Peptides against a protein of PDB entry 1EMU. Designs and how they scored, part 22

Target 1, 132 residues: chain A of PDB entry 1EMU
Amino acid sequence: PPYLKWAESLHSLLDDQDGISLFRTFLKQEGCADLLDFWFACTGFRKLEPCDSNEEKRLKLARAIYRKYILDNNGIVSRQTKPATKSFIKGCIMKQLIDPAMFDQAQTEIQATMEENTYPSFLKSDIYLEYT

## One batch from the design tools (peptide; aimed at target 1 K68)

Design b2_p19_3 (made by RFdiffusion4; failed a check: near_copy:native)
Pose (drawn by RFdiffusion4):
Structure b2_p19_3 (pose): chain A 132 residues (1-132), chain P 19 residues (1-19)
Amino acid sequence: as target 1 above (132 residues)
Amino acid sequence: SEEEEEELLQENIKEAMES
């Protein structure tokens, strides 16, 4: 059963669209869906190849991720990401040196944040318990 | 310009989730 696999690892949960939908609904109700959206945005950004044809799209995307999740130090993702990590990201944006992996460290930190609080809470939530 | 980049961000999130 897919719902049982979701309890075994966050990666199993985020590899199933039903799992993602349920988990995002939980996060939305808890006021922190940005954690999951950012996690997927980093993955999406990284899979774009660093070729000339993608340069403009990648710069715009890197800026968008930075502006929404990294810029104001008040959003949940910004609050859960380290200062040095955000400093590096800002440097990449300003220098326009955007490596595909530039958000990796921030993604790891957000991933640990979900594994530490919201993911366990989701597995004990009414939404999950009802679904199962 | 920021609105176009926001739309691009939402598209990128959607595509990543459907992957």

Design b2_p19_3_s1 (made by RFdiffusion4, then SolubleMPNN; from b2_p19_3, 6 letters changed)
Fold by OpenDDE base, seed 2:
Structure b2_p19_3_s1 (fold): chain B 132 residues (1-132), chain A 19 residues (1-19)
Amino acid sequence: as target 1 above (132 residues)
Amino acid sequence: EEEEEDKLLEELIKESMES
């Protein structure tokens, strides 16, 4: 069953709608749902192919991601990303150089945070164990 | 304008999770 695959890799968990739902609920209880939301924001942003018609939208999205997760010094995402990574993103926003991959390093760092902390805890949680 | 940006972000996250 899918829940067994979730225990094998975070990737499998994030590829499953039920897995995402349960994991996000768990993260909310832990006060760190922003980790997952940011991860999916980065994935979605990277998939937007740059063109003349969506340039303004991409800039708005980049600014929103920056303001919500990177600029907020009290946020879990900001606390779990390296200063150099945050500075790079800020630079891209200020210069309006909006490359599809501009959040890749930050996403990698947040993914590592989940892999090392919240993901293992989720597999030990009541919400996951009751689902199995 | 930030309200619009926040709305776009919410939609992006939702669509990304559902894809």
Scores: peptide ipSAE 0.797, ipTM 0.965, DockQ to the pose 0.954
OpenDDE base, seeds 1, 3, 4, 5: peptide ipSAE 0.797, 0.795, 0.797, 0.796; ipTM 0.964, 0.965, 0.965, 0.965

Design b2_p19_3_s2 (made by RFdiffusion4, then SolubleMPNN; from b2_p19_3, 8 letters changed)
Fold by OpenDDE base, seed 2:
Structure b2_p19_3_s2 (fold): chain B 132 residues (1-132), chain A 19 residues (1-19)
Amino acid sequence: as target 1 above (132 residues)
Amino acid sequence: EEEEEDKLLEELIEEAMKE
């Protein structure tokens, strides 16, 4: 069943709607749902193909992601991203150079955070175990 | 302006989770 695949890889968990739902619920209880939200924000952002018609939208999205997750020093995403990564993103925003991959490094770092901490904890959580 | 950006972000995340 899918829940067994969730225990094999974070990727499998994040590719499953039920997995996402349960994991997000867990993260909310732990006060770190922003990790997952940011991860999906980055994924969604990267999927937006740059074109003349969506340039403004992409800039707005980039700014929103930056302000909510990167700039917020009290946020878990900010705490779990490297200064150089945050600086790069800031630079992109300031220069309005909005490449689809501009959040990739940050996403990687947040993914690593989840892999090392919240994901293993989730697999030991009542939420996951009761589901199984 | 920020409200619009926040809404766009929320939609982006929601859609990303659905795929």
Scores: peptide ipSAE 0.769, ipTM 0.959, DockQ to the pose 0.950
OpenDDE base, seeds 1, 3, 4, 5: peptide ipSAE 0.766, 0.764, 0.764, 0.765; ipTM 0.958, 0.958, 0.958, 0.958

Design b2_p19_3_s3 (made by RFdiffusion4, then SolubleMPNN; from b2_p19_3, 9 letters changed)
Fold by OpenDDE base, seed 1:
Structure b2_p19_3_s3 (fold): chain B 132 residues (1-132), chain A 19 residues (1-19)
Amino acid sequence: as target 1 above (132 residues)
Amino acid sequence: DEEEEDRLLEELIREAEAE
């Protein structure tokens, strides 16, 4: 069953609608749902191919991601991303150089945070275990 | 404005999760 695959990798969990739902519920209880939202924001952003027709949209999205997760010093995403990474993103925003991969390093760091902490805890949680 | 940016972001996240 899918829930067994979720225990094999975070990727499998995040590739399943039920898995995402349960994991989000868990993260909310832990006060760190922004980790997941940011991760998906980065994924979605990277998939937007730059073109003249979506330039404004991409810039708006980049600014939104930056404001919500990177700039917020009290947020878990900001606390779990390195200063150099945040500085790079800020630079991209200021220069309006919006590469699809501009959030990749930040996403990697947040993914590592989930892998090391929240994901293992989720697999030991009542939410997951009761689902199985 | 920021409200529009936030709406776009929410849409982006929702779509990314659905894929």
Scores: peptide ipSAE 0.817, ipTM 0.971, DockQ to the pose 0.966
OpenDDE base, seeds 2, 3, 4, 5: peptide ipSAE 0.816, 0.816, 0.816, 0.816; ipTM 0.971, 0.971, 0.971, 0.971

Design b2_p19_3_s4 (made by RFdiffusion4, then SolubleMPNN; from b2_p19_3, 5 letters changed)
Fold by OpenDDE base, seed 5:
Structure b2_p19_3_s4 (fold): chain B 132 residues (1-132), chain A 19 residues (1-19)
Amino acid sequence: as target 1 above (132 residues)
Amino acid sequence: DEEEEEELLEELIEEAMNS
């Protein structure tokens, strides 16, 4: 069953909508749903192919991601991303150089945070265990 | 417009989670 795949890798969990839903619920209870939301924001952003018609939209999205997750020093995403990574993102925003991959390093760092902490905890949670 | 940016971001996240 899918829930066994979720225990094999975080990737499997994040590829399953039921898994995402349960994991997000767990993260909300832990006060760190922003980790997952940011991760998916980065994924969604990377999928947007740059073109003349969506330049402004992509810039707005990049600024939104930056303001909500990177600039907020009290946020869990900001605390779990390296200063150099945040500085790079800031630079991209200021220079309006909005490459689809501009959040890749930050996403990697947040993914590592989930791998090391919240994902293992989720697999021990009542939410997951009751689902099995 | 920050309100617009927030809405765009919410839509982006929702779409990514449902893809």
Scores: peptide ipSAE 0.768, ipTM 0.960, DockQ to the pose 0.928
OpenDDE base, seeds 1, 2, 3, 4: peptide ipSAE 0.768, 0.766, 0.765, 0.767; ipTM 0.960, 0.960, 0.960, 0.960; seed 2 fails the geometry check

Design b2_p19_4 (made by RFdiffusion4)
Pose (drawn by RFdiffusion4):
Structure b2_p19_4 (pose): chain A 132 residues (1-132), chain P 19 residues (1-19)
Amino acid sequence: as target 1 above (132 residues)
Amino acid sequence: SQEEEDEKLIQEAIETGQS
């Protein structure tokens, strides 16, 4: 059963659209869906190839992720990401040197944040328990 | 307008990330 696999690893949960939908509903109710959206945005950004034809799209996307999740140090993703990590990201944006992996460290920190609090809470939530 | 463009780009990236 897919719902049982979700309890075995966060990666199993995020590899199933039903799991993602349920988990995001839980996060939305807890006021922190940005954690998951950012996690997927980093993955989406990284899969774009660093060729000339994608250069403009990638710069706009890197800036968008930076502006929404990294810029103001008050949003949940910004609060859960380290200062040096955000400093590096800002440098990449300003220098326009955007490697595909530039958000990897921030993604890892956000991933650990979900594994440490919201993911376990989700597995004990009414939403999950009802679904199962 | 800029916020709408950013959100559109982030949503496209989210869909790509989930694929």

Design b2_p19_4_s1 (made by RFdiffusion4, then SolubleMPNN; from b2_p19_4, 7 letters changed)
Fold by OpenDDE base, seed 1:
Structure b2_p19_4_s1 (fold): chain B 132 residues (1-132), chain A 19 residues (1-19)
Amino acid sequence: as target 1 above (132 residues)
Amino acid sequence: MEDEEDEKLIEEAIKLGES
């Protein structure tokens, strides 16, 4: 069943709507749901292929992600991303160089954070265990 | 600071990312 795949890799968990729902519930209880939201926001952003009709929207979205997750020094995403990574993103925003990959490094660092902490904890949680 | 439009854009991006 799918829940067994969730225990084999974070990727499998995040590819399943039920898995996402349970993991998000867990993260909210832990006060770190922003990790997952940022990860998916980055994925969504990358899926938006640049074109004339969406240039303004893509810029606005990039700025929104930057302001909510990167600029917030008290936020978990900001604390779990490297200064050089945040500086690069800031540079992209200021230069209006909105490449689909501009959040890739930050997303990778947040993914590593989840792999090392929240994902293993989720697999030991009553939320996951009661589901199995 | 994030406004109402920013939050909407992020929510849409999250949904798109999850799809």
Scores: peptide ipSAE 0.792, ipTM 0.947, DockQ to the pose 0.827
OpenDDE base, seeds 2, 3, 4, 5: peptide ipSAE 0.791, 0.790, 0.791, 0.791; ipTM 0.946, 0.945, 0.946, 0.946

Design b2_p19_4_s2 (made by RFdiffusion4, then SolubleMPNN; from b2_p19_4, 8 letters changed)
Fold by OpenDDE base, seed 1:
Structure b2_p19_4_s2 (fold): chain B 132 residues (1-132), chain A 19 residues (1-19)
Amino acid sequence: as target 1 above (132 residues)
Amino acid sequence: MEDKEDEELIKEAIELGES
């Protein structure tokens, strides 16, 4: 069943709507749901292929992600991303160079954070275990 | 305002990312 795949890889968990729902519930209880939201926001952003009709929207979205997750020094995403990574993103925003991959490094670092902490904890949580 | 617009944009991006 799918829940067994969730225990084999974070990717399998995040590729399943039920898995996402349970993991988000867990992260909210842990006060770190922003990790998952940022990860998916980055994925969504990358899916938006640049074109004339969406340039303004893509810029606004990039700025929104930057302001909410990167600029917030008290936020978990900001604390779990490297200064050089945050500086690069800031540079992209300032230069209005909104490449689909501009958040890739930050997303990778947040993914590593989840892999090392919240994902293993989720697999030991009553939320996951009661589901199995 | 701008803050609300930001939240809506992020929400849409999250939903797109999960799809």
Scores: peptide ipSAE 0.799, ipTM 0.949, DockQ to the pose 0.963
OpenDDE base, seeds 2, 3, 4, 5: peptide ipSAE 0.799, 0.797, 0.798, 0.799; ipTM 0.949, 0.948, 0.948, 0.949

Design b2_p19_4_s3 (made by RFdiffusion4, then SolubleMPNN; from b2_p19_4, 5 letters changed)
Fold by OpenDDE base, seed 1:
Structure b2_p19_4_s3 (fold): chain B 132 residues (1-132), chain A 19 residues (1-19)
Amino acid sequence: as target 1 above (132 residues)
Amino acid sequence: SEDEEDEKLIKEAIELGKS
């Protein structure tokens, strides 16, 4: 069943809508749902290919992600991303150079954070174990 | 407000990311 695949890799968990829902519920209890939300926001942003019709919207979205997750020094995403990574994103925003990959490094760092802590904890959680 | 628009955009991006 899918829940066994979730235990094999974070990737498998995040490819399953039920897995995502359970994992996010767990993260909310841990006070770190922003990790997952940011990860998916980055993926969504990257899926928006640049074109004339979505240029303004892409810029607004990039700024929104920056303001919510990167600029907030007390936020878990900000604390789990390197200063150079945050500086690069800020530079992109200031220069209005909104490349689809501008959040890739930050997303990678947040993914590593989940891999090292919250994902393993989720697999030991009552939420996951009771589901199985 | 700008904050409300930001939240809307982020939510849309999250849903797109999950698709």
Scores: peptide ipSAE 0.818, ipTM 0.967, DockQ to the pose 0.976
OpenDDE base, seeds 2, 3, 4, 5: peptide ipSAE 0.817, 0.816, 0.817, 0.817; ipTM 0.967, 0.966, 0.967, 0.967

Design b2_p19_4_s4 (made by RFdiffusion4, then SolubleMPNN; from b2_p19_4, 6 letters changed)
Fold by OpenDDE base, seed 1:
Structure b2_p19_4_s4 (fold): chain B 132 residues (1-132), chain A 19 residues (1-19)
Amino acid sequence: as target 1 above (132 residues)
Amino acid sequence: MEDEEDEKLIEEAIELGKS
């Protein structure tokens, strides 16, 4: 069943809508749902291929992600991303160089944070264990 | 600082990311 795949890799968990829902519920209890939201926001952003009709929207979205997750020094995403990574993103925003890959490094660092902490804890949580 | 439009854009991006 799918829940067994969730225990094999974070990728498998995040590829399943039920898995995502349960994991996010767990993260909310841990006060760190922003990790997952940011991860998916970055993926969504990258899926938006640049074109004349969406240039303004892509810029607005990039700025929104930056303001919510990177600029907030008290936020978990900001604390779990390296200064150089945040500086690069800031530079992209200021220069209006909105490449689809501009959040890739930050997303990678947040993914590593989840792999090392929240994902293993989720697999030991009552939320996951009761589901199995 | 994030406004109403920013939150909407992020929510849409999250949904797109999950698809």
Scores: peptide ipSAE 0.791, ipTM 0.946, DockQ to the pose 0.829
OpenDDE base, seeds 2, 3, 4, 5: peptide ipSAE 0.790, 0.789, 0.790, 0.790; ipTM 0.946, 0.946, 0.946, 0.946

Design b2_p19_5 (made by RFdiffusion4)
Pose (drawn by RFdiffusion4):
Structure b2_p19_5 (pose): chain A 132 residues (1-132), chain P 19 residues (1-19)
Amino acid sequence: as target 1 above (132 residues)
Amino acid sequence: EEEEDTLLEENIQDEINSR
């Protein structure tokens, strides 16, 4: 059963669209869906190849992720990401040197944040328990 | 900035729909 696999690893949960939908509903109710959206945005950004034809799209996308999740140090993703990590990201944006992996460290920190609090809470939530 | 926000939402949806 897919719902049982979700309890075994966050990666199993995020590899199933039903799991993602349920988990995001839980996060939305807890006021922190940005954690998951950012996690997927980093993955999406990284898979874009660093070729000339994608340069403009990638710069705009890197800025968009930075503006929404990294810029103001008050949003949940910004609060859960380290200062040096955000400093590096800002540098990449300003220098326009955006490597595909530039958000990797921030993604890892957000991933740990979900594994540490919201993911376990989700597995003990009414939403999950009802679904199962 | 509006275009970049739309692009961000599309990027997120494309990544989720690839799962």

Design b2_p19_5_s1 (made by RFdiffusion4, then SolubleMPNN; from b2_p19_5, 8 letters changed)
Fold by OpenDDE base, seed 2:
Structure b2_p19_5_s1 (fold): chain B 132 residues (1-132), chain A 19 residues (1-19)
Amino acid sequence: as target 1 above (132 residues)
Amino acid sequence: DEEEEELLEELIEEEIASV
């Protein structure tokens, strides 16, 4: 069953609607749902191909991601990203150089945080165990 | 910015829904 695959890798968990739902619920209870939301925001943003017609929208989205997760020094995402990574993103926003991959390093760092902390905790949680 | 926040929420939910 899918829940067994979830225990094998975070990738499998995040490739399943039920897995995402349960994990997100768990993260909300732990006060760190922004980790997952940021991860999906980065993925979605990277998929947007740059063109003249969506330049304004891409800039707005990049700014939104920056303001919500990077600029907020009290946020879990900000606390779990490296200063150099945050500075790079800030630079992109200020210079309006909005490359699809501008959040890749931050996403990698947040993914590593989930792999090391919240994902293992989820597999030991009542939410996951009751589902199995 | 309210518009930026709405765009961000839409982006996240759309990406999750696409899985």
Scores: peptide ipSAE 0.791, ipTM 0.964, DockQ to the pose 0.936
OpenDDE base, seeds 1, 3, 4, 5: peptide ipSAE 0.788, 0.787, 0.789, 0.789; ipTM 0.964, 0.963, 0.964, 0.964; seed 3 fails the geometry check

Design b2_p19_5_s2 (made by RFdiffusion4, then SolubleMPNN; from b2_p19_5, 7 letters changed)
Fold by OpenDDE base, seed 2:
Structure b2_p19_5_s2 (fold): chain B 132 residues (1-132), chain A 19 residues (1-19)
Amino acid sequence: as target 1 above (132 residues)
Amino acid sequence: DEEEEKLLEELIQEEIDSV
């Protein structure tokens, strides 16, 4: 069953609608749902190919991601990303150099945070164990 | 910015829905 695959890798968990739902619920209980939301935001943003017609939208999205997750010093994403990574993103926003990959390093760091902390905890949580 | 927040929420939801 899919829930067994979820225990094998975070990738498998995030490639399943039910897995995402349960994991997100768990993260909300832990006060760190922004980790997952940021991860999906970065993935979605990277998929947007730059063109003349979507330049304004891409800039708005980049600014939104920056302001919500990076600029907020009290947020879990900000606390789990390196200063140099945050500074790079800030620079891109200020210079309006909006490369599709501008959030890649931050996404990698947040993914590592989930792998090392919240994902293992999820597999030991009541919400996951009751599902099995 | 309310518009930026809405765009962000839509982006996240769309990505999750695409899984």
Scores: peptide ipSAE 0.794, ipTM 0.965, DockQ to the pose 0.939
OpenDDE base, seeds 1, 3, 4, 5: peptide ipSAE 0.792, 0.791, 0.792, 0.794; ipTM 0.964, 0.964, 0.964, 0.965

Design b2_p19_5_s3 (made by RFdiffusion4, then SolubleMPNN; from b2_p19_5, 7 letters changed)
Fold by OpenDDE base, seed 2:
Structure b2_p19_5_s3 (fold): chain B 132 residues (1-132), chain A 19 residues (1-19)
Amino acid sequence: as target 1 above (132 residues)
Amino acid sequence: MEEEEKLLEELIEEEINSK
């Protein structure tokens, strides 16, 4: 069943709506749902191919991601991303150079945070164990 | 800011719902 695959890799968990739902619930209880939301925001953003018609939208989205997760020093995403990574993103925003991959490094760092901390904890949580 | 936040929420929701 899918829940067994969730325990094998974070990727499998994040490719399943049921898995995402449970994991997000867990993260909310831990006060760190922003890790997951940011991860999906980055993925969604990268999928938006640059073109003349969506340039404004992409800029708005990039600014939103930056302001909510990177600029907020009290946020868990900000605390779990390296200064150089945040500086790079800031630079992109300020220069309005909005490459689809501009959040890739930050996403990688947040993914590592989940892999090392919240994901293992989730697999030991009542939420996951009761589901199995 | 509100518009940007809404766009962000939609982006996340769409990505999750695509799974």
Scores: peptide ipSAE 0.780, ipTM 0.957, DockQ to the pose 0.966
OpenDDE base, seeds 1, 3, 4, 5: peptide ipSAE 0.780, 0.779, 0.778, 0.779; ipTM 0.957, 0.956, 0.956, 0.957

Design b2_p19_5_s4 (made by RFdiffusion4, then SolubleMPNN; from b2_p19_5, 6 letters changed)
Fold by OpenDDE base, seed 5:
Structure b2_p19_5_s4 (fold): chain B 132 residues (1-132), chain A 19 residues (1-19)
Amino acid sequence: as target 1 above (132 residues)
Amino acid sequence: MEEEDKLLEELIQEEIASK
């Protein structure tokens, strides 16, 4: 069953709507749902191909991601991303150089945070265990 | 700000819905 695959890798969990839902519920209880939302925001953003018609939209999205997750020093995403990574993103925003991969390093760092902390805890949680 | 927030929410929702 899918829930067994979720325990095999974080990738499997994040590739399943039911898994995502349960994991997000768990993260909300832990006060760190922003980790997951940021991760998906980065993935979605990277998929947007730059073109003349979507430049404004991409810039708005990049600014939104930056303001919500990177600029907020009290946020968990900001606390779990390296200063150099945040500075790079800030630079991209200020220069309006909005490359699809501009959040890749930040996403990698947040993914590592989930792998090391929240994902293992989720697999031990009542939410996951009661589902099995 | 509100427009940007809405775009962000839609982006996240669409990505999750694609799974």
Scores: peptide ipSAE 0.784, ipTM 0.956, DockQ to the pose 0.949
OpenDDE base, seeds 1, 2, 3, 4: peptide ipSAE 0.783, 0.784, 0.783, 0.783; ipTM 0.956, 0.956, 0.956, 0.956; seed 2 fails the geometry check

Design b2_p19_6 (made by RFdiffusion4)
Pose (drawn by RFdiffusion4):
Structure b2_p19_6 (pose): chain A 132 residues (1-132), chain P 19 residues (1-19)
Amino acid sequence: as target 1 above (132 residues)
Amino acid sequence: SATDDEATRVVETLLTEED
């Protein structure tokens, strides 16, 4: 059963659309869906190839992720990401040197944040328990 | 995969917001 696999690893949960939908509903109710949206945004950004034809799109996207999740140090993703990590990201944006992996470290920190609090809470939540 | 599809959806949303 897919719902049982979700309890075995966060990667299993985020590899199933039903799991993602349920988990995002939980996060939304807890006021922190940005954690998951950011995690997927980093993955989406990284899969874009660094060729000339994608340059403009990638710069716009890197700025968008930075503006929404990294810029103001008050949002949940910004609060859960390290200062040096955000400093590096800002540098990449300003120098316009956006490597596909530039958000990897921030993604890892956000991933650990979910594994440490919201993911375990989700597995004990009414939403999950009802679904199962 | 579901991860890839979801990532693409989120990227499209972010590009629309940046516009």

Design b2_p19_6_s1 (made by RFdiffusion4, then SolubleMPNN; from b2_p19_6, 9 letters changed)
Fold by OpenDDE base, seed 4:
Structure b2_p19_6_s1 (fold): chain B 132 residues (1-132), chain A 19 residues (1-19)
Amino acid sequence: as target 1 above (132 residues)
Amino acid sequence: SALDEESEKVIEKLLKEEE
């Protein structure tokens, strides 16, 4: 069943609608749902190809991601990303150099945080265990 | 995929919040 695949890979969990729902519920209870939302935001952003029709949308989205998750020093995403990574993102925003990969390093760091902490905890949670 | 759909949903929410 799918829940067994969820235990084998975070990617498998995040590629399942039920898995996403349960994991988000767990993260909300832990006060760290922003980790998941940021991860998905980065994924969605990277999919937007640089073109004339997407220029304004991409810039707006990049700014939104930056303001919501990176600029907020009290946010969990900001606390779990390296200063150099945040500085790079800030630089991209200030210079308006909106490369599709500008959030890749931050996404990697947040993914590592989930892999090392919240994802293992989720697999031990009542939410997941009751589902199995 | 569920991952793609959720990614799109999240960015749409972010863009809406910036309006």
Scores: peptide ipSAE 0.801, ipTM 0.966, DockQ to the pose 0.947
OpenDDE base, seeds 1, 2, 3, 5: peptide ipSAE 0.802, 0.800, 0.801, 0.801; ipTM 0.966, 0.966, 0.966, 0.966; seeds 1, 3 fail the geometry check

Design b2_p19_6_s2 (made by RFdiffusion4, then SolubleMPNN; from b2_p19_6, 9 letters changed)
Fold by OpenDDE base, seed 1:
Structure b2_p19_6_s2 (fold): chain B 132 residues (1-132), chain A 19 residues (1-19)
Amino acid sequence: as target 1 above (132 residues)
Amino acid sequence: SALDEESERIIEKLLEEEE
């Protein structure tokens, strides 16, 4: 069953509708749902193919991600990303050089945070265990 | 996929908040 795959791979959890829902519920209780939203935002952003017709959209989205998750010094995403990573993102925004991969390092760091902390805790949570 | 759909949902939500 899918819930067994969730325990073997974070990717499997995040590619399952029920898995996402349960994990989000858990993260909300822990006050760190922004980790998940940021991760998905980075994924969605990278999928947007650069072209003349979506230049404005991509810039808007990059700014939105930056303002919501990187600039918030009290936010968990900001706390779990390295200063050099945040500085690089800021530079891209200021220079309006919006490469599809500009959030890759930040996403990697947030994924590592989930892998090391919230994901293992989720698998030990009553939310997950009651589902199984 | 669920992953793709959720990523799109989050993107759209962020864009709406900027408008």
Scores: peptide ipSAE 0.804, ipTM 0.967, DockQ to the pose 0.874
OpenDDE base, seeds 2, 3, 4, 5: peptide ipSAE 0.803, 0.803, 0.803, 0.804; ipTM 0.967, 0.967, 0.967, 0.967

Design b2_p19_6_s3 (made by RFdiffusion4, then SolubleMPNN; from b2_p19_6, 9 letters changed)
Fold by OpenDDE base, seed 3:
Structure b2_p19_6_s3 (fold): chain B 132 residues (1-132), chain A 19 residues (1-19)
Amino acid sequence: as target 1 above (132 residues)
Amino acid sequence: SALDEESEKVIEELLKEEE
């Protein structure tokens, strides 16, 4: 069953609608749902292929991600990303150099945070265990 | 995929907030 795959990899969990829902519920209880939303935001951003028609859209989205998750020093995403990574993102925004991969390092760091803490805790949670 | 759909949902919400 899918829930067994969820225990094998975070990616499997995040590629399942039920998995996403349960994990988000868990993260909200832990006060760290922004980790997941940021991760998905980065994924969605990277999928937007650069072209003349969506240049403004991509810039707006990059700025939105930056302002919501990186600029907020009290946010969990900001606290779990390295200063150099945040500085790089800021630089991209200021220079308007909006490469599809500009959030990749930040996404990797946030993924590592989830892998080390919230994901293992989720697998031990009542939410997950009751689903099984 | 569920991952693709969720990622699209999240970015659309972010773009909406920028307006």
Scores: peptide ipSAE 0.796, ipTM 0.963, DockQ to the pose 0.890
OpenDDE base, seeds 1, 2, 4, 5: peptide ipSAE 0.796, 0.794, 0.795, 0.795; ipTM 0.963, 0.963, 0.963, 0.963

